# Peptides against a protein of PDB entry 7UQJ: the designs that were tried, part 301

Target 1, 160 residues: chain A of PDB entry 7UQJ
Amino acid sequence: PELYQNFNITPPRGVLFHGPPGTGKTLMARALAASCSSDERKITFFMRKGADILSKWVGEAERQLRLLFEEAKKHQPSIIFFDEIDGLAPVRSSKQEQIHASIVSTLLALMDGMDNRGQVIVIGATNRPDAVDPALRRPGRFDREFYFPLPDVKARFKIL

## One batch from the design tools (peptide; made by RFdiffusion4, then SolubleMPNN)

Design b2_p27_3_s1 (from b2_p27_3, 7 letters changed)
Fold by OpenDDE base, seed 3:
Structure b2_p27_3_s1 (fold): chain B 160 residues (1-160), chain C 160 residues (1-160), chain D 160 residues (1-160), chain A 27 residues (1-27)
Amino acid sequence: as target 1 above (160 residues)
Amino acid sequence: as target 1 above (160 residues)
Amino acid sequence: as target 1 above (160 residues)
Amino acid sequence: PKEYYPPLVYAEIEELGVEAYKAKAAA
């Protein structure tokens, strides 16, 4: 909030950090959480890995998402960080099982159910933004995107 | 090398970056690669995810590891970064399948086969250093460890 | 740039990353460099350690700073990252030698000499922002500050 | 709640150890 307040920027409900592996998406999310935390205003940071939610919580992924958002709302200001969100929220048009569609629908509903005044920021990280359901990338959800490019090998790190 | 040379530090064969998820292990490895790269001395950076090697290269993981180390030696100075190395190199004493034991054995042999004069650095990143085979953490392999703790929020990001 | 463009934020000439040792200042600078680099827009990243400039370049520190800024301007878009800038740019009011005052004066002049349209961002990192010359922290120089806090274990990352 | 600091804290924890760093950060 202070970061966004100091810049007169309305904090987005959702931010998509996308870019190749090892571009610092998870670290940036943590750094933003830390950056917004003060002695007076501790941010509660929730982290989930998309593929881990699907694999560990078969048949409970929707419930775990609901509990995650409730806990984040209870402990606001908070950040929910989804690492590898393309694993949690794949494109609906893919020949993927009905389970993925249910999880995406739950995540959509949870993001839409966030009050604009809520101090809950959702950060999704993916290596494949095009593999994320386009419904998640709409205004009021992941409506801001940050590209984390590969440090392109041609960028001369001249450490002189 | 220059980083280690400038500090009179013998470059380790292997460095284990361990700590909780999103602590910047992958980004630090990339930053080290970039920091050691100059116009005169470009470092070739190889990145693999441990779980992806196992899932994508069923029955070829050992071959892919050999090819990776050969390519790294061919393009030295080089860094081989294994993200989630605990997924690739689990503890041998666990009731894990014989496949994992073979991959670990191959990685051990490849690390032991690196000449001390080679400009190949191996960086393993894990969230669970105790889930990594202790044989990988011995001298001449991942003999240096860098703990990436959970960046803990007490310190005031005063974003002024 | 894209980070700043996506936020509709004018990129500052200088950003001070300050906070205790190990707070990810250097890594964040590299991550920002990487995140601002695209296939179409490669960022040149220059990294210097403040104490290393003083110790390695006795009597040439001012020249090395000038060359660094010239090289950064030549290879724009670029980031100049000064790690431990408090070692390079100590407070003038301290009983420090006239040499430090000359280096600070050179850095001030170089930052003031950057055209507002130049795609050169300077990032200073310090553990002691109050040990940095206040003249560097003025508008048009390091006019944005990011505090990087010490990890203190009590903050709730509930990874549920 | 586990709080998470950026990578340079990791360098100081690498240098001091987690316990000594916690002690230094608590002081």
Scores: peptide ipSAE 0.000, ipTM 0.265, DockQ to the pose 0.063; fails the geometry check
Fold by OpenDDE base, seed 4:
Structure b2_p27_3_s1 (fold): chain B 160 residues (1-160), chain C 160 residues (1-160), chain D 160 residues (1-160), chain A 27 residues (1-27)
Amino acid sequence: as target 1 above (160 residues)
Amino acid sequence: as target 1 above (160 residues)
Amino acid sequence: as target 1 above (160 residues)
Amino acid sequence: PKEYYPPLVYAEIEELGVEAYKAKAAA
């Protein structure tokens, strides 16, 4: 967080956390949300899973994404965390591909529609960065990527 | 595993990690696996998701659970980590309930069939401990429970 | 990163990650480095271990610290990550205490000598925050602290 | 896919990277 102020780096609209399962991507996103909250300025943390967007909101997924971004904007400063964002990627079944493509298109439009001055950050987490639609990984979307390696074997021995 | 031998503590057969999403349950399970591994004695870590057991192994889920426990026994000392173990719980649709009930029954039998002298630990993670079949939470199964709270607000301010 | 710009938070010169082994401190530091890197502006990530500074650089540790900070300044924007920074703390052996005290004094001077406008962030990770020299934990040094809890103390007591 | 992570797989992932390991495991 502070890194970017010091660097005068234009903050990314979206951050992609990628790495093997159980490398702490979700914990990291929560930690970032928590650390940016002060007693004076609380950050609102929204969390969704990619698979839940598809399964829980069949036929309403686009609407639920829009509502999520509207709520995030209303409760600024905000973080939207998408866990398992690769779960929004097209699946080989044609009917699912069309549904996923529509949902991905909605997410793209919502990320592009974020005002550069908005206090909304989007964090996506995946175990399969190559399964995330390349359009989501472009500048102005998930344009910053964080690799979460497995703990080093040496770091492992020091965990006990 | 080694931790429990060193403490002369009878290792639990199963450990339930529960708490809000992104509290580090999966990371903890990996950390425990890593920490119990020495250069002299490596622990084998197996990971499965509850939902994946149902979706990827339609009609073979029971067989895949048996094979998983056999592999874990073959590669002792071992940890079997079930992420989202509540995903094995019966869902309101009758046909899914029967399938889930059969899979849960298989998991119960496999946990009960673990010899107390076996170096296999089962870790279940859930965001919904009350959605886990109560039979899985009995002594000799997931008989130890670990609550993963959200990082305290004060701990949160210390994460940034 | 973005969160701090939006909050007009003055970035710390140093950030202390503390918590039990395997709580993801090193992973977090690497993730922060990766997220701050764009295709347009790459962040240079330097990593050192506290014990390695002592063991690999006997009699040259102060020089190696100076060179590290010079390289970080040359390759701005930069992150210097010290893993196991408590490994620089004095150990009860008198000869090691003197060596450690000299190295810590050098690190203090280097952190104080960082221009507030410099694009160099220092991240220290430790499992023993109380073993870190209190002088390193003052404002302008490691003045922000990140607690990486193990899953709840109550959860832990049920592991064991 | 079965996520089987023997300690050796972690060492291979550290040496090769995740992508090269996946490519090696798929071959």
Scores: peptide ipSAE 0.000, ipTM 0.260, DockQ to the pose 0.031
Fold by OpenDDE base, seed 1:
Structure b2_p27_3_s1 (fold): chain B 160 residues (1-160), chain C 160 residues (1-160), chain D 160 residues (1-160), chain A 27 residues (1-27)
Amino acid sequence: as target 1 above (160 residues)
Amino acid sequence: as target 1 above (160 residues)
Amino acid sequence: as target 1 above (160 residues)
Amino acid sequence: PKEYYPPLVYAEIEELGVEAYKAKAAA
């Protein structure tokens, strides 16, 4: 948020972090939140998991998403981080497809409804960018994508 | 790039990230690109591996480097990330030394030829800073070095 | 430092990073320092471990803290990173409690004595925020707290 | 040459010295 204000840059409504597992997507989102958060201007960081949106909010996922975005708006500047956002994708049942379609539709509407002057940034993290609904990847939504490659595995083995 | 513009700081032409493998050099380079990239001002991130410059661009490596820097200049603000930049170093054959010398000479010329007003930052990552040609480590090139220490191994073992 | 100047935000005197071990607190502090450091305006980064302040500076810890803060002030903009800041906490001996009380009192005074116009940021990292002296967590000191959750262990296992 | 180190480097350079740090990073 403030990072973008300092640059007079309209913050993305949505940023997609994608790449292999443990490339630091979650760490980066928190880092960004931490880096932008100062004593005068605290950034509120909200974290949700895509699978939790479906599984823990069964029957109220859309309402919980609306409440999340309202709370994020109330606590501006804020970051909403959706970890495993591809976990909102339907599993192979028709009932899950309908639930997914409703949730994704709600998320689309919430992202579209964010005023550009709002200091709310949405970060989605996924290991499978192609499993993220293409409608979420359009301009005004997750219209920025950041690839997180595996740090060379050899490099990790020397750290462990 | 924008991080530096926002501070009225002349961006380094080149930044060397060095340290043990998996210390997050590549992650940091991407994080910097992500942090500087906003909706109004996207930072274009180019990634190349040192070994790929030698092995995949055999006979055209210099041309591909020139094209990379031109493309980065065209898409300003931009970051060029050379992962394993020490992989440009000669292996023990005289033919590889000549190829290396030509590639390094081209990279030097490209870094020297970047106008200070350009919003192109070059990040080199290496596990072996001493294997990076000293000519690349001079002022106006990779004249900034960033060490990435191993996060204390004890801290990682308590997370695993 | 410069991140905060660019935002016209008064930098926190102190930021507490807390969370389970290896959640990247140390990595983040360094990443912040790297992200804020540019060619014109280098951020000097000082690192100390809480346990080292007690054990390596026996009898001179307060003086070494004063020197650290003076050096950080001299090399503005700067970051002082205290890793394992809870390691300043008293162990169960009355003598250690007195030494701790003196060191903590000195750290408090140094943080309080930092002019708000100073470009010195103090980052404390701990796995045990409740083991950090509450006096350090007051406004004008470590008055910002950032929680680093465990990245889902499942995500790490797919990277290893 | 002016060597610029990340804050992490400076911290470890402060702990190890520049040369010992370089040696450790190169190993």
Scores: peptide ipSAE 0.000, ipTM 0.181, DockQ to the pose 0.122; fails the geometry check

Design b2_p27_3_s1 (from b2_p27_3, 7 letters changed)
Fold by OpenDDE base, seed 5:
Structure b2_p27_3_s1 (fold): chain B 160 residues (1-160), chain C 160 residues (1-160), chain D 160 residues (1-160), chain A 27 residues (1-27)
Amino acid sequence: as target 1 above (160 residues)
Amino acid sequence: as target 1 above (160 residues)
Amino acid sequence: as target 1 above (160 residues)
Amino acid sequence: PKEYYPPLVYAEIEELGVEAYKAKAAA
């Protein structure tokens, strides 16, 4: 996180962490959230699972997303972490497709509506980047993607 | 994994990784699978999600578990990683409880049937250790438990 | 890295990753280096091991450190990753202590001499944070510290 | 979408190509 300020790189509104299961996407998101909070500046970390958005928030998912973004804005600087964001991808059933389309469109609108100057970053984690709606992967949304490779055997020997 | 040989510690048949979502359980399992594989000794890493065992293997979950353990034994040294192993926990519906009970009993039997001399380690990851069947947490099964704390807000502040 | 710009947090010159061996410090550093590189802006990633600085650069370690920082500055935005930075810690032998003290003082001076606006971040990774010279852990140097917990020592001893 | 890889992954991607690297990592 600190790297981008030093680099004067306009931070994206959204970052997509993708890679095989168990490559540390969620750990990285937490460590990044950790790495952005100083003693003087606590970053508020919001975590939601894509599957929970669909299953727990049935009929209120859009509202809960709005509330999440409002709360994130209220508690800025903040990180919104969507774990398993591909769980927001349309399931191939028409009724679910409509629900998913509504939820995804709400997320798109919320990401588009974020002030680029706002201290809110959205991190999505997925094992299936191609299952994430391409609209989420456009500039101003999840326009930065991080591949978490399997810790290669070489990365392995150097980590352990 | 080199650590276990170095420690001459008889590896448990099963290890339970527990802690809040995104604490690096899955990363650690992969990193461990990583650290166990030398250039001379590749560890075969099998990963299954608890939810996938129930949803994708409906009616054949027990058979697929048996095949998984057979394949792991055939490809030893090996790690079987069950992500979200609490997803094998009985859902509070009677019909699902019976199905879950059969799957869990199969897993118990497979873990009990592993030779302690076999180079197969089972790692379960859960966000809800108390949702894991206590029978799985007994000696000779997941008799080793690892709490993945949230990177403490203090660890966070020292990071930032 | 993007998080810090969004948060208007002055990025530290240095970040200390600490935690037991195999907790993913090196993986995280690489993933962070990845996370800072866009298609438009490649971050130059320099990796050195503390032990290599002492063993390979005997008698030229200070010069090699200077060259490393110059090259990092030339190729900014850049990350300098010191793996096993505690390997720069004084070994309890007088002759080595003097050499180590000189190397550490050089690193201190290089970190102090970095423009806070410079697009160079230093990441140190150690298994022994208390073996890292406290002077390196002061503001303007490694003033941010990331604990990579073991998966609980119970986790390691029970897995291993 | 901009994909970001660790610098060493870029080196491996330069050697193997992105698709081959992804395939190797997915395997």
Scores: peptide ipSAE 0.000, ipTM 0.291, DockQ to the pose 0.031; fails the geometry check

Design b2_p27_3_s2 (from b2_p27_3, 8 letters changed)
Fold by OpenDDE base, seed 1:
Parts: structure tokens; sequence; C-alpha cells
Structure b2_p27_3_s2 (fold): chain B 160 residues (1-160), chain C 160 residues (1-160), chain D 160 residues (1-160), chain A 27 residues (1-27)
């Protein structure tokens, strides 16, 4: 609530930061965490890389996601930042391993089960928003999208 | 020279940005590129991900590196930014494929072959500086290292 | 010197971080401070908001700036971070109160009086670089500018 | 164990007055 009152944001259950590599998505997520934390109100920042959840927790990724959301809830106000979320929840294809479907389903359920009154924000960062399962981009999940442009072609042309 | 005159930096042939994910290494590299470019003096920013050079250019990675450095020299003043450089030039181990040894050797030669009078800066970003081949961290290569701490409480206690 | 020897930067007396709100300017300044601090060499990070110096120290702002720079010098290597520096040093206009002209003059003199051998860096952050007095953007002051691009305004309108 | 990246408790770095920075730098 109050974290979102400070941002005048109706609590997104999820925010998708998308844009080319090096646009500062992760830095922004951390900056947001830093800006919302006071001495009285510390925000707990959880960072996970999507591919690391898949690779390190083969067969337990769903459990690790549940534990992550539980810890985020215990340590609220909190931010869960998924870096490279397209690596965690790629678009559902007939060629996806059943494990990916289970992980996506678990993440969907976790985002749906978040009390909108809770002070947990989920931030997903990707370079490829269209590679993220469309189910995650629906209302009540990653329903807010932030494009991180490359420093504008003019800033690139002023860089260039 | 002049890019470094603007920074009053003795031109490092290479700068290693290291630190945890989301500390803004790529954003800083872009911000540095942007800051060094004026309307009169445009800096060309080349970005490559280390793993992408390995995966997309299997058997041609050395050639692609040479082409990258040639284009950077043609478009000087320029910045070559290697994101996840530990993916391009991992520590030489007896288990590494010969291709990795060749790529590292090519990158070493390219960095050594840079005219110190050239306006080409190489920035490597990594989360694991110790996973980068130590030969790349020697004088005349990535000889300057910039730690990007998480704004950890310890970094706060070191900032404070 | 040595902080700048580590960066091989001839000390900018000042660095201007500019770009829209929420681009991580403050986070980057902190990350830089933390990055430059080792166990053996702690960097003291001074943060001040430009408007707060004006509002809290009406009639003593010049003295508080002098004290800030003196403390930064005593605790070198150090970073002075001015957040919202456009609030401290707005463009000189005939309509500005004499106090603003005095504060700007004091800040100019303090930046000019910095021993280039000192290990004090001044970072100014603003959303409006053109609202900063051009005298502060001259060589030997905030002579290096870093653009922090927004994630596009379209992203902001989808945030809102 | 969940390798929690250390919870980046970004506290608002309160505008510690110059005096508060003195006290912490002296400690």
Amino acid sequence: as target 1 above (160 residues)
Amino acid sequence: as target 1 above (160 residues)
Amino acid sequence: as target 1 above (160 residues)
Amino acid sequence: PLEFYPPLVYADIEEKGVEAYKAEAAA
C-alpha cells in the first residue's frame, strides 16, 4: 500500500521491465528498492536470474519459487526481481519440457495468490518481452510494462 | 587520446566492470559513452555479449572479434562493451575446448595490438572477475577494474 | 589522486549525472562510492539534496557548503553527491534571489579551490541539466556529464 | 539454502549531516 502510495501506483502484482541489454533494468529495480526504503521502512530485495532457477534447481524449481515468494512475504515490504525472466517462463510451446510448463504454472499461481494488500512487488526484467509467456503478462501478474529504450538513437547519435 | 583527454585518463586499453548483477555495469558503460559524446564528437558504442559470440559464431568467433575491433577502430572514438565477458574468455582450464583458448588468444592479441593513440576503449562487464582469464587482466588489457558493488549494507558501511 | 589513479582519471572536480527521475543516478553514485572503497581504503560518501541546503540553511547555505567540502577533504578519499543539484544551483536569472547567486558563487569557488591532487569527487544529479548554472558545467567543475536515459516516456505512461 | 543475494536493504540513506558522517568515519 504505502510503497505504492509513494509511487501512486495501484500495486502491480508484477512489473515487466523490458528493453535492450544495458538499459539499466536491474539498476532501476535496485534504485526503486533503494528509494522506497527508509530507516523505518526497509525494503527487502530478492534477486533471481530466470535461467539459474532452471539450471540449479532442476526438479525443485517450483519449490524454490514458492520459498522465494514466502520469504518475500515474510520480509515485506519486498521486491522480487527476476532478471532474464524470459529464461524462467519462456512462451509455452509444444516443444517445451514439462518442467517449464510446471514452473510457469507455479509462478502464475504465486502471482495470483499474492494479496494485493501485501507489500510484495514482482519485477521481471527481459530483453525479449515477447519471449515471456503471455499468461504472465495478463492483469494481476506482469500487467505493467516498462520499456527501457536504449539511450535514444539521438543519445546514441550523441553517444555516437 | 582525446576521449581520454576528455576523461583525463591515461587510456586503458581495457576496463573491467565487475560486480553483482544489476549494479548498472552496462548502464554505466552506456552513460560513459553518452557522456563522452558531444554533437561534434560522437562515440560509437559496440555491445557484444560474450556468450553470444561463442554460441552464434562457433568456429568464427575469432574472425568476429577481429571484425569488431576493426569496426571500432574505423568508427573511433568508440567503446567496445563486452557484457558477460567471463562467457567469452573464461579462465583457461584443461577442460576448455580449444576454441575458447583460440578466442582468448585472439582477444589478447587484439587488445595488445590496439594503438594506445587510438580512441577505442574496451569495457568488459562481469559478475565474476575471477572467472575471466588472468591474461586479460594484465597491464595493457583489462588493467583497470571497477567494482560495482551492490549497494550492500557493507558497501554502505564502506561508503559511510 | 589515487582514487583517480585507480580510475586513471585526472580528477574531474565534478561529474553531472543527468536524466529523468528514476534512472538510477543516486544508485549509480552510491555504487561508484562503494566500488572505490576497499577494506583498506574507505570512501566517505556525502549526500545532500540541493533543495534541502536552500530550505534548511537559509542564510547559512554558503557556510554549510564550505563545511561539507571541508569534511569531504578531511575524510578523503570522498564523494560529495548533490542530488537534485538544479535545486541548489539553478541557472542565474535576474529574478533569482541574491542568496542563490551567493550559493552558486560559493559552490563555484569550492570546486575551483579543490586541489586536483585531492581525492574528493563531486557528483551532481539532476533531471534538468539545462536548469543548472552553466558556470558549474565548465571545465574544472561539472565538466563531465552522464546521461541517464529514461525508460521511454511511454513506459512512464504505462507505469502511471 | 536459497542463496539470498544479501537482502539489499536499501535504506534511504538519510541525509546524514556532515556531523553524522564525522561520527561514523571516526568510529
Scores: peptide ipSAE 0.000, ipTM 0.232, DockQ to the pose 0.035; fails the geometry check
Fold by OpenDDE base, seed 5:
Structure b2_p27_3_s2 (fold): chain B 160 residues (1-160), chain C 160 residues (1-160), chain D 160 residues (1-160), chain A 27 residues (1-27)
Amino acid sequence: as target 1 above (160 residues)
Amino acid sequence: as target 1 above (160 residues)
Amino acid sequence: as target 1 above (160 residues)
Amino acid sequence: PLEFYPPLVYADIEEKGVEAYKAEAAA
């Protein structure tokens, strides 16, 4: 968040972190949430697992998404982090349960309803960017994508 | 890896990475696996999600664990990373399915059967260390525990 | 830490986390610091930004580095984390200010003066490993290197 | 109340401490 201001880059409404499991997507999102809060400016970090939103909120997932975005707006500046967002917003198929289609539609509407001036950033993390509904990957939504490659062999020798 | 040698700490057979979701446990494990491989010495990194071992390998989870450890031994030096290990080895309760008890028992035996001289390290990552069977947290198993705190506000300014 | 002992690898005095901005280097360093602290063995974590050492300590940077290493030695076991170490230890050029050359020289001497038995680990994080003085990347200094790959080019523009 | 899963992470989690976070995550 602080970095975008330094680069005169219009902050995305949504950021898709993609890459293999354990590439640090969730860590990065937390680190971003952490990095954007100064001692003077706390950023509120909202974390949800995509699969948990589907499994725990059966019939209420849309409402919970709306509440999440409203709470994020209320606690601006905020980051909403969807871990495993491919679990929340799978690619629309004719075989998708109506539940998934409605949740995706709600998430689309919530992202579209975020003012570009809002201090709410949405980060989605996935291991399977191709399993994320392409509608979420459009401008004004998750319009920026972060591939987290596996730490290369060179990354290896120094954390042991 | 490098840190423990400086501390004259006998390398554990198993390392438990614990801390909140998205604190970098999986990234750390991959970075460790990556770090221990030189261009000359590739470490084979085996990654499994705990819940995936339970859900995908119903009735074969023990065999898959054995195969995992055998493959890790075959491909030494190796790291076995269990992501969400609390999903694989939940705390033994009188109400736990026999399946969980047997899987935990198998994992215990596999860890105990690793020679301290073996080039196989086991890393378990959990968000809930208290949900990991205490038997796994004993010396010769996951006898070292790594707490991944949320990146502190002070940690923030450095990852952006 | 623990992994290197299994591999009979001499622990580095220094570990260079390199990779693009927002790849989790600082979070990893903090996670390592936190992880190496057991309930029985607290590791003291010292964090400094490379640029801050240059900018805030004009004329005293060498003294502050010495004090940092002395405090780290005093509070063993310790981790010294230099974030943005390329700001502290840029590649020596004929055009570099005498100040940078002296700071690099001081850091080299401090790392060389660490006993291999000392419980002080130095972690340097940089976005530009090629901007780090190669003298720091030699055995007995930052002799282990961790590349934190960017999340792919698509992934870069969102963490800044 | 909005149920946070995992709980809402405030920038001050270090002030809440590990135990409070564990309790919130176990809850």
Scores: peptide ipSAE 0.000, ipTM 0.286, DockQ to the pose 0.055
Fold by OpenDDE base, seed 2:
Structure b2_p27_3_s2 (fold): chain B 160 residues (1-160), chain C 160 residues (1-160), chain D 160 residues (1-160), chain A 27 residues (1-27)
Amino acid sequence: as target 1 above (160 residues)
Amino acid sequence: as target 1 above (160 residues)
Amino acid sequence: as target 1 above (160 residues)
Amino acid sequence: PLEFYPPLVYADIEEKGVEAYKAEAAA
């Protein structure tokens, strides 16, 4: 939104934050939302967990996703953050795969249906980028990926 | 560890990071670990999810906690970070309450059994501090609490 | 403020957080502010961007800095966070160098004029510590530096 | 008040959803 407008960049429709657990993906998304908001322009931050979309929204997940995107559109500029978006990964049961496929298909359609890419940003966070449906990672969806590495044990935080 | 040693403070044995989801608790714990590591003294960061302790370690959770604390003691100075420590909250089933009570009791004993409070810091992160067993919040355990507020509109980060 | 008081340390007047972009400097500053506030003691966090000081406050930057420090002093304990403090670096034009020199001189004077180092902490964040005026990095100013390393090369933050 | 300039407005759709669900469950 504003960050990308301020930088004269076409904001990604979707950004995938990936990396090991606790690398600060959720926090970075919040910090980005915070940094992109100005006195004149408040960014609305929407957060959902991928696992909650599958477990809490059983039978209504598609409707709840639609409502989320509508609300994000009403509260533009906005960020939709999907934490643990790999929690939308196919569950090993065929019945859950179909439900997953419907939810992912709905998410894809909602992402594809966003005309104003600059006003709603979708951020997905995952510990397993390879468990995210490749369809979500295509251009016009989560087309930018940000790896959040573990600070490897050798990462000398030299406090100077 | 080093931050507290460098500051000649008795480090808390346990620090509870609480606040709404994605307020940066896990990142702060990592950044603290990072900031406490010097060129000469690397802090080892151990991370566990509270939910993983209950779900993945069923029947071995106490043993895995003991191993974690032993490993943290071997790799001193170290930080043990429990993300979603409220995931150790009682599950509504009596059988899970007993398992939870055993795990929490083991964690309490491990925290109480740490002689060198300065070399191993335990950080718990939760979105629901009230769901954390009050026994964990006693002096000598998670005796310091850090609230991570939502950036509310009235920009009072009243860290309560 | 409270973190440093709670640690019985003389808080640095200024802390420089430096490291590559996206290393969590701003986030750490917020999380520090968050961790330092207790139920009894709320820390007030003031955030300014270095670039905004130069661009938005043209002709009033010194006055706005004074107001900021006065407000921080009124709301003690407080943290003043300068994000992108290297955005106060001399812009290559002689006219901007003079404006910058005045702003930096004002910031130096404000930092030097703080008697109670324990009540107002100044945190500067930069991606380019070498672009920060060495005068800001002297004892009694930004005299503690925290490097936020890139996790080294193999942890490709492949921003794909 | 930590003026996060500017304040993140978290629309907790969960509160409205839970309130709407509570209102629908109370109806």
Scores: peptide ipSAE 0.000, ipTM 0.199, DockQ to the pose 0.030; fails the geometry check

